Peptides against a protein of PDB entry 5T59. Designs and how they scored, part 29

Target 1, 112 residues: chain A of PDB entry 5T59
Amino acid sequence: TTPTMQSTSLLTEHLGYPPISLVDDIINAVNEIMYKCTNAMEKYLMQRNIIGKKDFSDEIKIGTAKLESLLENSVDKNFDKLELYVLRNILSIPSDLLEENRFRLLHHEKLV
Target 2, 90 residues: chain B of PDB entry 5T59
Amino acid sequence: EHIRFQRLVQVCNKALEESIRKLQSWEKIHECFPNYGQTREGIENLTVCQQQVIKLWSNLSRVEFDAIFHERSIEEKLNQLDDLINKARS

## One batch from the design tools (peptide; aimed at target 1 N89)

Design b2_p18_2_s4 (made by RFdiffusion4, then SolubleMPNN; from b2_p18_2 with E12K E16L E18K)
Fold by OpenDDE base, seed 2:
Structure b2_p18_2_s4 (fold): chain B 112 residues (1-112), chain C 90 residues (1-90), chain A 18 residues (1-18)
Amino acid sequence: as target 1 above (112 residues)
Amino acid sequence: as target 2 above (90 residues)
Amino acid sequence: SELEEKFEELEKEEELEK
């Protein structure tokens, strides 16, 4: 199920930030880590680009780019799933608590 | 009693593990460097790269995600959410 | 190893940025 505006508002009040902000932090972090990993690998291999008087610089660049693309695709797919799971199953409010008489509970508890 | 934070950690670990899975395949790595990987030195270099990048991936992810969780106080907030839900149902 | 050192440097930089 898709989060409602009401659920988002209540969770934002509870968390002090919108639920999506947590997911954004996670995704931004993994993207940064991903590029650090691939960059380090490329630099290491480029320092070892000559073997037996053969220069493999072009192959290294292409190969590293392929690995980066592969990793990007995997990260995108898996963390898209993560986003959906977190927003639907972790940062969620049960529907029974979103009824008018129950909806006020989270707000009331925070004020007390 | 408290389940949401545990689930968050689990799904994060799962996403990280699945994301790096293909890089853990030597065959996949070798395919990207077909000629370089035919040399002994090339194989050695690729092996070191593969091992180190996996370690870096794991270490950086742990540090960064823990920092995010701390900055967002997410364990406390999720525990409180669990408590609120349980209380409302009682 | 040289690569290990580079990876460690990256890790240290990340920690310092936080």
Scores: peptide ipSAE 0.059, ipTM 0.900, DockQ to the pose 0.010
OpenDDE base, seeds 1, 3, 4, 5: peptide ipSAE 0.049, 0.067, 0.058, 0.050; ipTM 0.902, 0.900, 0.908, 0.899; seeds 3, 4 fail the geometry check

Design b2_p18_3 (made by RFdiffusion4)
Pose (drawn by RFdiffusion4):
Structure b2_p18_3 (pose): chain A 112 residues (1-112), chain B 90 residues (1-90), chain P 18 residues (1-18)
Amino acid sequence: as target 1 above (112 residues)
Amino acid sequence: as target 2 above (90 residues)
Amino acid sequence: EEEEEEFEEFEEEIEEEE
């Protein structure tokens, strides 16, 4: 289903937070991990940048950064599909409920 | 009958597996370090990275998301939502 | 259009895993 304002309004009430807030916590979280990994990988190599008698510091900075940017694209790509797949199929509303009052059951849930 | 939360787990894992796939390929890894990878020690060091980064990627993401799913009780909100739409359709 | 096709394939892969 395609998201609507009633679903956003109702799901915000059921969840206690807008449906997108969960998606923010996920994107924000994996991004932090992505950089935490690349930074950890660069330092592992920089203290191993000299093999034999040659210094590969330059190649490592370019390589670690050249990898980081490829994840920034793949991650942004794959988590936007998540942002879409979730708001359309998971935090989703059928027609059975907004055609004939979903408000009854949510109000009914909070009380009885 | 509880089907929506397991989906959230499936979609998260799906996104992560595709997000890291290019790093599982030794080729693309060596492309970023062509000269450094032509040394024995370089090959050994790069192997230690991709295998550890992947493990770190999997672990950090696994722990946080399980935590996010807890702080927002999403497993319950969705289980309440799954079994609630059924009661409505009935 | 390419992004929509990729999304449709992604959605089908998830439905097959169900």

Design b2_p18_3_s1 (made by RFdiffusion4, then SolubleMPNN; from b2_p18_3, 9 letters changed)
Fold by OpenDDE base, seed 3:
Structure b2_p18_3_s1 (fold): chain B 112 residues (1-112), chain C 90 residues (1-90), chain A 18 residues (1-18)
Amino acid sequence: as target 1 above (112 residues)
Amino acid sequence: as target 2 above (90 residues)
Amino acid sequence: SSEEEELKKFEKEIDESL
């Protein structure tokens, strides 16, 4: 079920912000966290890049990049699902309440 | 009777857990460092690194998501929404 | 679609965890 314009307007009034703004905050946060995690991993390993007489710097850089890509793909997939779920099932108004009279009721309750 | 905020927390946790799942696999980690991981010290370093990253992921996500929920007053707003819906149906 | 099916499974898992 796709959110309607009425639902979006009503929820925006109720929340004080558009529903999508919450999702955007969540997605932006996880992307930032993802970068911090991969950066920390690379730095940790690069400080330990020499074992014996061999320098593994190149392998570490390549390996970390692969892990970053793996994590990025997973984040994108799972948080796309999250976005749809939140907008459809959490930040939503039941269809029966979108009728004219019921819509007015919700709007009235907000204003009173 | 209040269900929406609980669902929000659950779906966030689910997405976070599923996103980090592949990094929890030692095999996946080792595959990215085939030669480094053949050394004793390399294995030790990768093990610690893996654990630290997972902990960092968990801690940062908790702090940041809680901050978002607070700033958006989402628990209160969702509870109110549940109440309004229930009232309208009564 | 495959994506829609995956979403439904995702929703089911969340709902069952309530």
Scores: peptide ipSAE 0.243, ipTM 0.930, DockQ to the pose 0.943
OpenDDE base, seeds 1, 2, 4, 5: peptide ipSAE 0.236, 0.242, 0.242, 0.237; ipTM 0.929, 0.930, 0.930, 0.929

Design b2_p18_3_s2 (made by RFdiffusion4, then SolubleMPNN; from b2_p18_3, 7 letters changed)
Fold by OpenDDE base, seed 2:
Structure b2_p18_3_s2 (fold): chain B 112 residues (1-112), chain C 90 residues (1-90), chain A 18 residues (1-18)
Amino acid sequence: as target 1 above (112 residues)
Amino acid sequence: as target 2 above (90 residues)
Amino acid sequence: SEEEEELKKFEEEIEKSL
């Protein structure tokens, strides 16, 4: 189920930041890591682009680009699932606590 | 008692593992370098490169994700959330 | 939806690992 506005507000108060901010940090980090990995791969191979008397620079560039695209697609897919899972199952408030009296309890705990 | 942070770590690990899975396939790597990979030296270079990338992926993700978790105090916050939920249900 | 089904499977895999 999709998080409610009330749930988001309560969690934001509890966390000190919106739940989505954690997910954003994770996604931004993995994207950075992804490009560092692909860049490292290209540079490593480009330093070894000559085998015998043949220059494989063009093939290396194309190949690494393909791998980058493959990784990008996989990252997008898996971390989209992660986002949904985190927001629905980890950073979530059970429905039985999303009642008026329960809201007061959570708010009270923050103030005490 | 406390389960949410454990789940967070697990789902992060799973997403990272699944994301890198195709790069762990030698066949997939080789397909991207059809002529380069037909040379002995090319195969050697690709092998080392593949291993290094996988290690880099693992190491960087561990360091960066741990830093995020620390900066966001997420373990403490999730434990508190578990406690609040359990308390409310008692 | 297909997306929800995939997510459900993903969730199940995580739960099994707990």
Scores: peptide ipSAE 0.236, ipTM 0.930, DockQ to the pose 0.787
OpenDDE base, seeds 1, 3, 4, 5: peptide ipSAE 0.236, 0.236, 0.233, 0.231; ipTM 0.930, 0.930, 0.930, 0.930

Design b2_p18_3_s3 (made by RFdiffusion4, then SolubleMPNN; from b2_p18_3, 8 letters changed)
Fold by OpenDDE base, seed 3:
Structure b2_p18_3_s3 (fold): chain B 112 residues (1-112), chain C 90 residues (1-90), chain A 18 residues (1-18)
Amino acid sequence: as target 1 above (112 residues)
Amino acid sequence: as target 2 above (90 residues)
Amino acid sequence: SEEEEELKKFEEEIDKSL
C-alpha cells in the first residue's frame, strides 16, 4: 500500500523530516560504500598486476568492472525492496488511526 | 511492544547481506579473472581481496547506518510511534 | 507483478526473523 499524503504529513511532523529522507540517507550511504569497496578491490589487485612476466592489468580492470556491475545491480534490487518495505511497514500509520478523531489525537499529542 | 525499529535494523541487515551474497561466491570472483586466477599468486591475491572487500562492506555499513540512525533519532521516534499507536488502540 | 511477489517474499523473510 502506498503511503497517503496524510500519513506522510503526520510522520513528517513526528520525525521532523519526511520519511523518504531516511531512506535516501540509507541508499546514499550504501552506494558510497559500494564504490569504496570496488575501488579498494581494484587498487589492491592493480598493485599486484604482474605475476611472473605477465601483466594482468587489463584483465583486472575488466574483471573489477564486472564485479562492480554485479554488486550495483544487487544493491539496486535489494534496496529498492528495502525502500518499499520501510515506507509500507515501518514508517506507516495504520489506516484505522487516520480517521478524523484519531488523527486529532496524534496532533494533540505533539502540541501538548 | 516496540517493533518498528527492530524491523528497520533487520531489513537493513537483510538488504546488505543479500547485496553482498554474490561476492561471497568464489566461483563468481574467479570467473571475472579467468587467467589471473589460473596462477597460484593470482588465486592468493583474489582470496585476500575477496575477504577484505567483504569485511570492508560489513564494517562500513555498520558504522554508516548506525550514524544515520543516530542522526535521525530513528529508534526513539519509532518507539514513540509504536507507543502512540498502542495508546490510540487502548 | 513479479516485483510485488519478490517484495512479498522479502517481507516474509523479515517477519520470520522477528
Scores: peptide ipSAE 0.231, ipTM 0.930, DockQ to the pose 0.897
OpenDDE base, seeds 1, 2, 4, 5: peptide ipSAE 0.227, 0.229, 0.227, 0.225; ipTM 0.930, 0.930, 0.929, 0.929

Design b2_p18_3_s4 (made by RFdiffusion4, then SolubleMPNN; from b2_p18_3, 5 letters changed)
Fold by OpenDDE base, seed 1:
Structure b2_p18_3_s4 (fold): chain B 112 residues (1-112), chain C 90 residues (1-90), chain A 18 residues (1-18)
Amino acid sequence: as target 1 above (112 residues)
Amino acid sequence: as target 2 above (90 residues)
Amino acid sequence: SEEEEEFKKFEEEIEKLE
């Protein structure tokens, strides 16, 4: 199920930030890590690009690019699933708490 | 009692593990470097590279995700959410 | 264990999202 506007508002009040902000932080972090990893891989191999009399620089660049693309696709797929799961099942409020009486409880706990 | 933060950690770990899975395949890596990987020295370099990248992935992810969770106080907030839900249902 | 059961639930939910 899709999160409601009411749920988002209540969670924003509880968290001090919108739920999506946490997911954004996670996704931004993994993307940064991903490119650090691929960059490190390329640099490591480029420092070892000559074996004997052969220069493998072009092959290394192409190969690393292929691996980067593969990793990008996998990261996108898996963290899209993560986003949906987090927003629907972790950062969510059960329907019974969205009723007026339960809503008051959330506000009361924040004020006290 | 408290389940949401545990689930958050689990889904993060799962996403990280599944994302790096193909890089853990020697065959997949070797396919990207067909001629380089036909040399003894090339194989050695690729082997070390693969190992280091996987370790870097794991270590950076742990450090960065823990920092995010701390900055967002998410464990405390999710525990409080669990408590509120349980209280409301009592 | 409880942890294993919770993880199983997670896997099932992820499968539904595929």
Scores: peptide ipSAE 0.035, ipTM 0.910, DockQ to the pose 0.114
OpenDDE base, seeds 2, 3, 4, 5: peptide ipSAE 0.029, 0.030, 0.030, 0.029; ipTM 0.897, 0.893, 0.897, 0.897; seed 2 fails the geometry check

Design b2_p18_4 (made by RFdiffusion4)
Pose (drawn by RFdiffusion4):
Structure b2_p18_4 (pose): chain A 112 residues (1-112), chain B 90 residues (1-90), chain P 18 residues (1-18)
Amino acid sequence: as target 1 above (112 residues)
Amino acid sequence: as target 2 above (90 residues)
Amino acid sequence: EEEFEEEWEEIEEEFEEE
C-alpha cells in the first residue's frame, strides 16, 4: 500500500513515534558502522604500510577511501529501498480500515 | 499469523547483505590495493581485513538493530498490528 | 521467500526510475 496521512497519523499514535523515526535510527546506525569499519581498516593497514623496504602509505589512503565511498553509494542505495519497502509493506494500512474507521479499533485498543 | 515483524528482520538483513557484497569479492578488494596486494604480506594483511571487517559489520549491525527494535518495541507494535487487522477483517 | 524477492525487485525498479 502507498502511505497516506491517516496512516502516518494513526501509526504515529499507535507507535508513539512517526513511522520514519525507526527508519532514521536504522540509516543513522548503519552509517556510523560503515565509517567505524573503514576507519578501523585504515589504521590496521597504516601500521602495516611498510612491507620489506617500500612504503605504501599513499596507496592505503587512496584504497581505504576508494572503498569507503563505494559503501556510501551502496548503502545509501540499499537502505533507501528499505525506507520504501518498510513504509509501503510493513508500517502499512489496507483499505479495509481507512474506508470504515480504523479509529474505532485504535481508540478501542488504548482503552478496554 | 504474526508475519510483519519477521519481515522487518528479513528486510534489514537483506539490506545489509547487499550493502557489503562488493567487499566479499577478493577481486575488487585487490583492485583498491594493486601494488600492495602483489606482496605476500600484503595479501595476508588484506585477507585479515575483509574477513574481520565483514564480521565487524555483521556484529555491530546485529547488536544495534536488536537494540533499536527493543527501544521502540517494534516487535510488539507490529504483532499488535498484525493480530489487530485480523480482528478487523473478521 | 520468492514473493519477498519479487517485491524487493519491484521496489528496486521503482527507485531506479526515480

Design b2_p18_4_s1 (made by RFdiffusion4, then SolubleMPNN; from b2_p18_4, 6 letters changed)
Fold by OpenDDE base, seed 5:
Structure b2_p18_4_s1 (fold): chain B 112 residues (1-112), chain C 90 residues (1-90), chain A 18 residues (1-18)
Amino acid sequence: as target 1 above (112 residues)
Amino acid sequence: as target 2 above (90 residues)
Amino acid sequence: DEEFEKEWKEIEKELEEK
């Protein structure tokens, strides 16, 4: 369920930024972390690519790419859930406060 | 009384834990390196690599998410939101 | 947290149905 314009406006005023901005920060951060992890893995293994008389460089490159893809898919799935959860259950205004009289209370507190 | 920030921490941890779950599987790691993982030295390297990645994932996430929460003053704002909601319902 | 897990599962179910 998408948040209403009214709740978004109220939360934006309260937070000083749109609710989605927090989610964007979180998602951007985890994406950066994800690639740092996979890059570190590749670098570590590529420094250890030769065992005995065999060079495993090609297998390492392919393998790390596969793991990166697996992690990407999992991150996308779980942080889509996170986004929906945050917007619905955390950064949300209960319907009873969106009523005329209670809506004014929230606005009043911001102005005082 | 204050619940929203706790939930934010919980959902972040949940998403992070579920995202890294597949990399915690040794079988999944080994499948990506079928020949490399058949050598003793390869297994040792993969084991260390797996552990390091998981630790890096956890540590970086903690630092970066805490920084975001601080920059956005989200704990304070969510506590205030809880207070406003509770007050309005009273 | 049982309550959180319920809420999380609800989100999961909703996204799976899309």
Scores: peptide ipSAE 0.702, ipTM 0.951, DockQ to the pose 0.821
OpenDDE base, seeds 1, 2, 3, 4: peptide ipSAE 0.701, 0.702, 0.700, 0.701; ipTM 0.951, 0.951, 0.951, 0.951

Design b2_p18_4_s2 (made by RFdiffusion4, then SolubleMPNN; from b2_p18_4, 6 letters changed)
Fold by OpenDDE base, seed 1:
Structure b2_p18_4_s2 (fold): chain B 112 residues (1-112), chain C 90 residues (1-90), chain A 18 residues (1-18)
Amino acid sequence: as target 1 above (112 residues)
Amino acid sequence: as target 2 above (90 residues)
Amino acid sequence: MKEFEKEWEEIEKELEKE
């Protein structure tokens, strides 16, 4: 079930920002962290690319790229779940509060 | 009494934990470096790398998410939302 | 915690259907 327009409006007023903005911040942050992690991995291994007489640079580049892809897919799936969960179960207003009388209460509390 | 912020923390931790799960698998790591990982030194490097990445993932996510929560005042806002709901139902 | 896990699983099931 998708949040109603009314819920979004009320939450935006309450939060000072649209609910989706919080999710966007979280997703953007984890994406940044993800690439920092994969970059760090690549750099670390590339500094240790030669073992004995063999240069493993190509294997390291391919391997880190594979790991990055795996992580990307996992992040995408799990944070899609997070987004849906947050918008449905956390940043949501129960239907009983969307009634006319309860709507007034929300506005009243904000003004007090 | 207040539950929403706790749930937010829980779901963030869950998503982070599940996202990094595959990197916690030594088998998955080794599969990406089949020849490199056949050397003693390579195994050592991969082991350290794996540990460092997981730590980096955990540390950065904690710092960044806490910053987001603070900047958005989300704990306070969610507590207020809980209070409003509780008042309406009381 | 148990309640959260149930809710999370529900989300998983829903997304799997999409």
Scores: peptide ipSAE 0.649, ipTM 0.947, DockQ to the pose 0.833
OpenDDE base, seeds 2, 3, 4, 5: peptide ipSAE 0.648, 0.648, 0.648, 0.648; ipTM 0.947, 0.947, 0.947, 0.947

Design b2_p18_4_s3 (made by RFdiffusion4, then SolubleMPNN; from b2_p18_4, 6 letters changed)
Fold by OpenDDE base, seed 2:
Structure b2_p18_4_s3 (fold): chain B 112 residues (1-112), chain C 90 residues (1-90), chain A 18 residues (1-18)
Amino acid sequence: as target 1 above (112 residues)
Amino acid sequence: as target 2 above (90 residues)
Amino acid sequence: SEEFDKEWEEIEEELEKK
């Protein structure tokens, strides 16, 4: 289920930031790491592009690009799962506590 | 009592492990370099490269994610959230 | 944990249907 405005507001108050901000930080970080990894791979192989009398520079560039694409697709899929999981199962308030009486209790406890 | 932060660590590890799985396949690596990988030196270079990338992935993700968790104080906040929910149900 | 695995599978099933 999609988080309610009440849940988002309560969690934002508790965290000091919107729940989605944590997910954004994680996703941005993994994307940065991903490109650092693929760049490092390309640089490493390009420094070793000549074997014997053959220059494999073009093959290395194409091959690295293919691996980058493969990794991008996998990261996108798995971190979409992560986002949904975090918002549903971690940064969430049980529905029974969103009732009027329970809602007030949770809010009051936070502000004590 | 406290379960949310543990779940956060678990799901982060799961996503990272599943994401890098394809790069752990030698077959997939070799397929991207069909001629380069037919040479002895090429195979050696690809092997080292594969190992280094996987290590880099693991090390960078650990450092960066820990930094995020610290900056966001997420362990403390999630523990507090668990406590608040438990108190509300008592 | 078994509980985590079930939760993760639920997420996978939901996203596969989209």
Scores: peptide ipSAE 0.631, ipTM 0.949, DockQ to the pose 0.815
OpenDDE base, seeds 1, 3, 4, 5: peptide ipSAE 0.631, 0.630, 0.629, 0.630; ipTM 0.949, 0.948, 0.948, 0.948

Design b2_p18_4_s4 (made by RFdiffusion4, then SolubleMPNN; from b2_p18_4, 6 letters changed)
Fold by OpenDDE base, seed 1:
Structure b2_p18_4_s4 (fold): chain B 112 residues (1-112), chain C 90 residues (1-90), chain A 18 residues (1-18)
Amino acid sequence: as target 1 above (112 residues)
Amino acid sequence: as target 2 above (90 residues)
Amino acid sequence: MEEFEKEWEEIEKELEKK
């Protein structure tokens, strides 16, 4: 079930920002962290690319790229789940509070 | 009494944990470096790299998510939301 | 914790159907 327009409006008023903005912040953050991690991995291994007489630079580049792809896919899937969960179960207003009388209560509490 | 912020923390941790799970698999790591991982030194490097990346993932996510939660005042806002709901149902 | 896991699994099932 997708959040109603009314719920979004009320939550936006309550939060001071749209609910999706929080999710966006989280997703943007994890994406940044993800690439920092993969970059660190590549840099670390590239500094250790020669073992004996063999240069493993090409293998390291390919390998780290593969790991990055794996991580990207996992992050994408799991944070899609997170987004849906947050919007449905956390940043949501129960139907009983969307009734006219309860709507007034929300506004009243904000003004007090 | 207050449950929403706890759930937010839980779901964030869950998503982070599940996302990094594959990198926690030595088998998956080794598969990406089949020849490099055939050397003793390569195995050592990969082991350290794996551990460091996982730590970096955990540390950065903690710091960044806490910052987001603070900037958005989400704990307070979610607690207030819980309170409103509880009042309405009382 | 158990309740959360159930909710999470429900989300998983829903997304798998899409």
Scores: peptide ipSAE 0.661, ipTM 0.948, DockQ to the pose 0.836
OpenDDE base, seeds 2, 3, 4, 5: peptide ipSAE 0.660, 0.660, 0.660, 0.659; ipTM 0.948, 0.948, 0.948, 0.948

Design b2_p18_5 (made by RFdiffusion4)
Pose (drawn by RFdiffusion4):
Structure b2_p18_5 (pose): chain A 112 residues (1-112), chain B 90 residues (1-90), chain P 18 residues (1-18)
Amino acid sequence: as target 1 above (112 residues)
Amino acid sequence: as target 2 above (90 residues)
Amino acid sequence: SEVEEAREAGEERDETLL
């Protein structure tokens, strides 16, 4: 289903937070991990940048950064589909409920 | 009958697996370090990275998301939502 | 062959990033 304002309004009430807030926590979380991994990988190699008698510091900075940017694209790509797949299929509303009052059951839930 | 939360787990894992796939390929890894990877020690060091980074990627993301799913009780809110739409359709 | 041996030696290491 396509998201609507009633679903956003109703799901915000059922969840206690807007449906997008969960998506923010996820995107924000994987990004932090992405950088945490690349920074960890660069330091592992920088203290191993000299093999034999040659110094590969330059190649490592370029390589670690060249990898980081490829994840920034792939992650932004794959988590936007998640941002979409979730708001359309998981935090989703059918027609059975907004055609004939979903408000009854949510109000009914909070009380009885 | 509880089907929506398992989906949330499936879609999260699906996004992560696709997010890291290019790093599972030794080729693209060596492309970023062509000269460094032509040394024996370089090959050994790069192997230690991709296998540890992937493990770190999997573990950090697994722990946080399980935590996020807890702080927002999403498993329950969705189980309440799944079994609630059924009561409505009935 | 030398590359495969170097990869196997790298897999046998118990090193960590953190």

Design b2_p18_5_s1 (made by RFdiffusion4, then SolubleMPNN; from b2_p18_5, 6 letters changed)
Fold by OpenDDE base, seed 4:
Structure b2_p18_5_s1 (fold): chain B 112 residues (1-112), chain C 90 residues (1-90), chain A 18 residues (1-18)
Amino acid sequence: as target 1 above (112 residues)
Amino acid sequence: as target 2 above (90 residues)
Amino acid sequence: SEVEEARQRGLASKETLL
């Protein structure tokens, strides 16, 4: 189920930050890592661009870009799934605890 | 008892693993460098790249994700959340 | 094969990307 505003508020209070902030950190990190990986690969190959007196620089650039694209697509797909899963199943409050007679528990525990 | 943080780690690892899956295919790597990969030296270089990029991916992700989890105190917070939920249901 | 041999040489390499 989709997180409610109430759930988000309660979790924000509990965590000290909005649940989405954690996901954003994760996604930002993996994106940075992704480009570091592809950049490193390109640099490595460009240092080895000439084989048998043939310059493969253009092919290397194109090939690395293709790999980057493949990785981008996969990262996008899998971490979109991750975002949904985390927000719905991990950083979530069961619906029964969101009832008026129960939601005070989280607040009460914080105060006591 | 405490399940949420474990699930977080699991789903992160799963996402990372699935994301790098295509690069684990030599065929996919070779397809991107069809002529370069027809040379002996090119094959060697591409093999190094494939192996090392996967390792780099894994290592960087581990370090960065652990840092995030620590900075966000997420294990503690999720354990507390589990405890609160369990207490409410007791 | 020559391809497999080249692959093995690559796998045995100690070179890193960074």
Scores: peptide ipSAE 0.684, ipTM 0.942, DockQ to the pose 0.969
OpenDDE base, seeds 1, 2, 3, 5: peptide ipSAE 0.684, 0.679, 0.679, 0.683; ipTM 0.942, 0.942, 0.942, 0.942

Design b2_p18_5_s2 (made by RFdiffusion4, then SolubleMPNN; from b2_p18_5, 6 letters changed)
Fold by OpenDDE base, seed 1:
Structure b2_p18_5_s2 (fold): chain B 112 residues (1-112), chain C 90 residues (1-90), chain A 18 residues (1-18)
Amino acid sequence: as target 1 above (112 residues)
Amino acid sequence: as target 2 above (90 residues)
Amino acid sequence: SEVEEAKKKGLESKETLL
């Protein structure tokens, strides 16, 4: 079930922020972490770029970029699924509670 | 009784685990560094790198996600939501 | 093998990325 405007409003009131804001925080965080990881990897290997008489700097840069791409694709895929699941199943209000009477109850409970 | 926050943690962990899965493959790592990985020293360096990047991924995500959950008071809010729903259905 | 030994040595390292 797709979140409704009504459920979003109720949840926003309850949470103090829109449900999507939590997801945005999570996604922004993982993206930051991702690039920190790949950057750290590149730096580590670039400090060890010469083995024997060969300089592997170019290969390291290309290889790290490839790994970053792999990670980006996986992050995008899995956290898109996460977003959908969270908004539909966790930050959600059952349909039976979206009726007028139930709506009043939730609002009343908040005010008490 | 309280289930929503637990589910949130579970799906976050799952997403993190699945995202790093390919980097856990030595073959995938080696493919990115075909000539570098033909040297003994290169293999050692790549092994260290692979091991440590996975640890870094895990540690950073734990710290950052916990911070988000705290800042958003999400455990408390989700527990309250569970309680409201259960009460309404009783 | 030489490859396995190299991997083993790498796993025993105490180095960190950051």
Scores: peptide ipSAE 0.553, ipTM 0.937, DockQ to the pose 0.954
OpenDDE base, seeds 2, 3, 4, 5: peptide ipSAE 0.540, 0.535, 0.546, 0.551; ipTM 0.937, 0.936, 0.937, 0.937

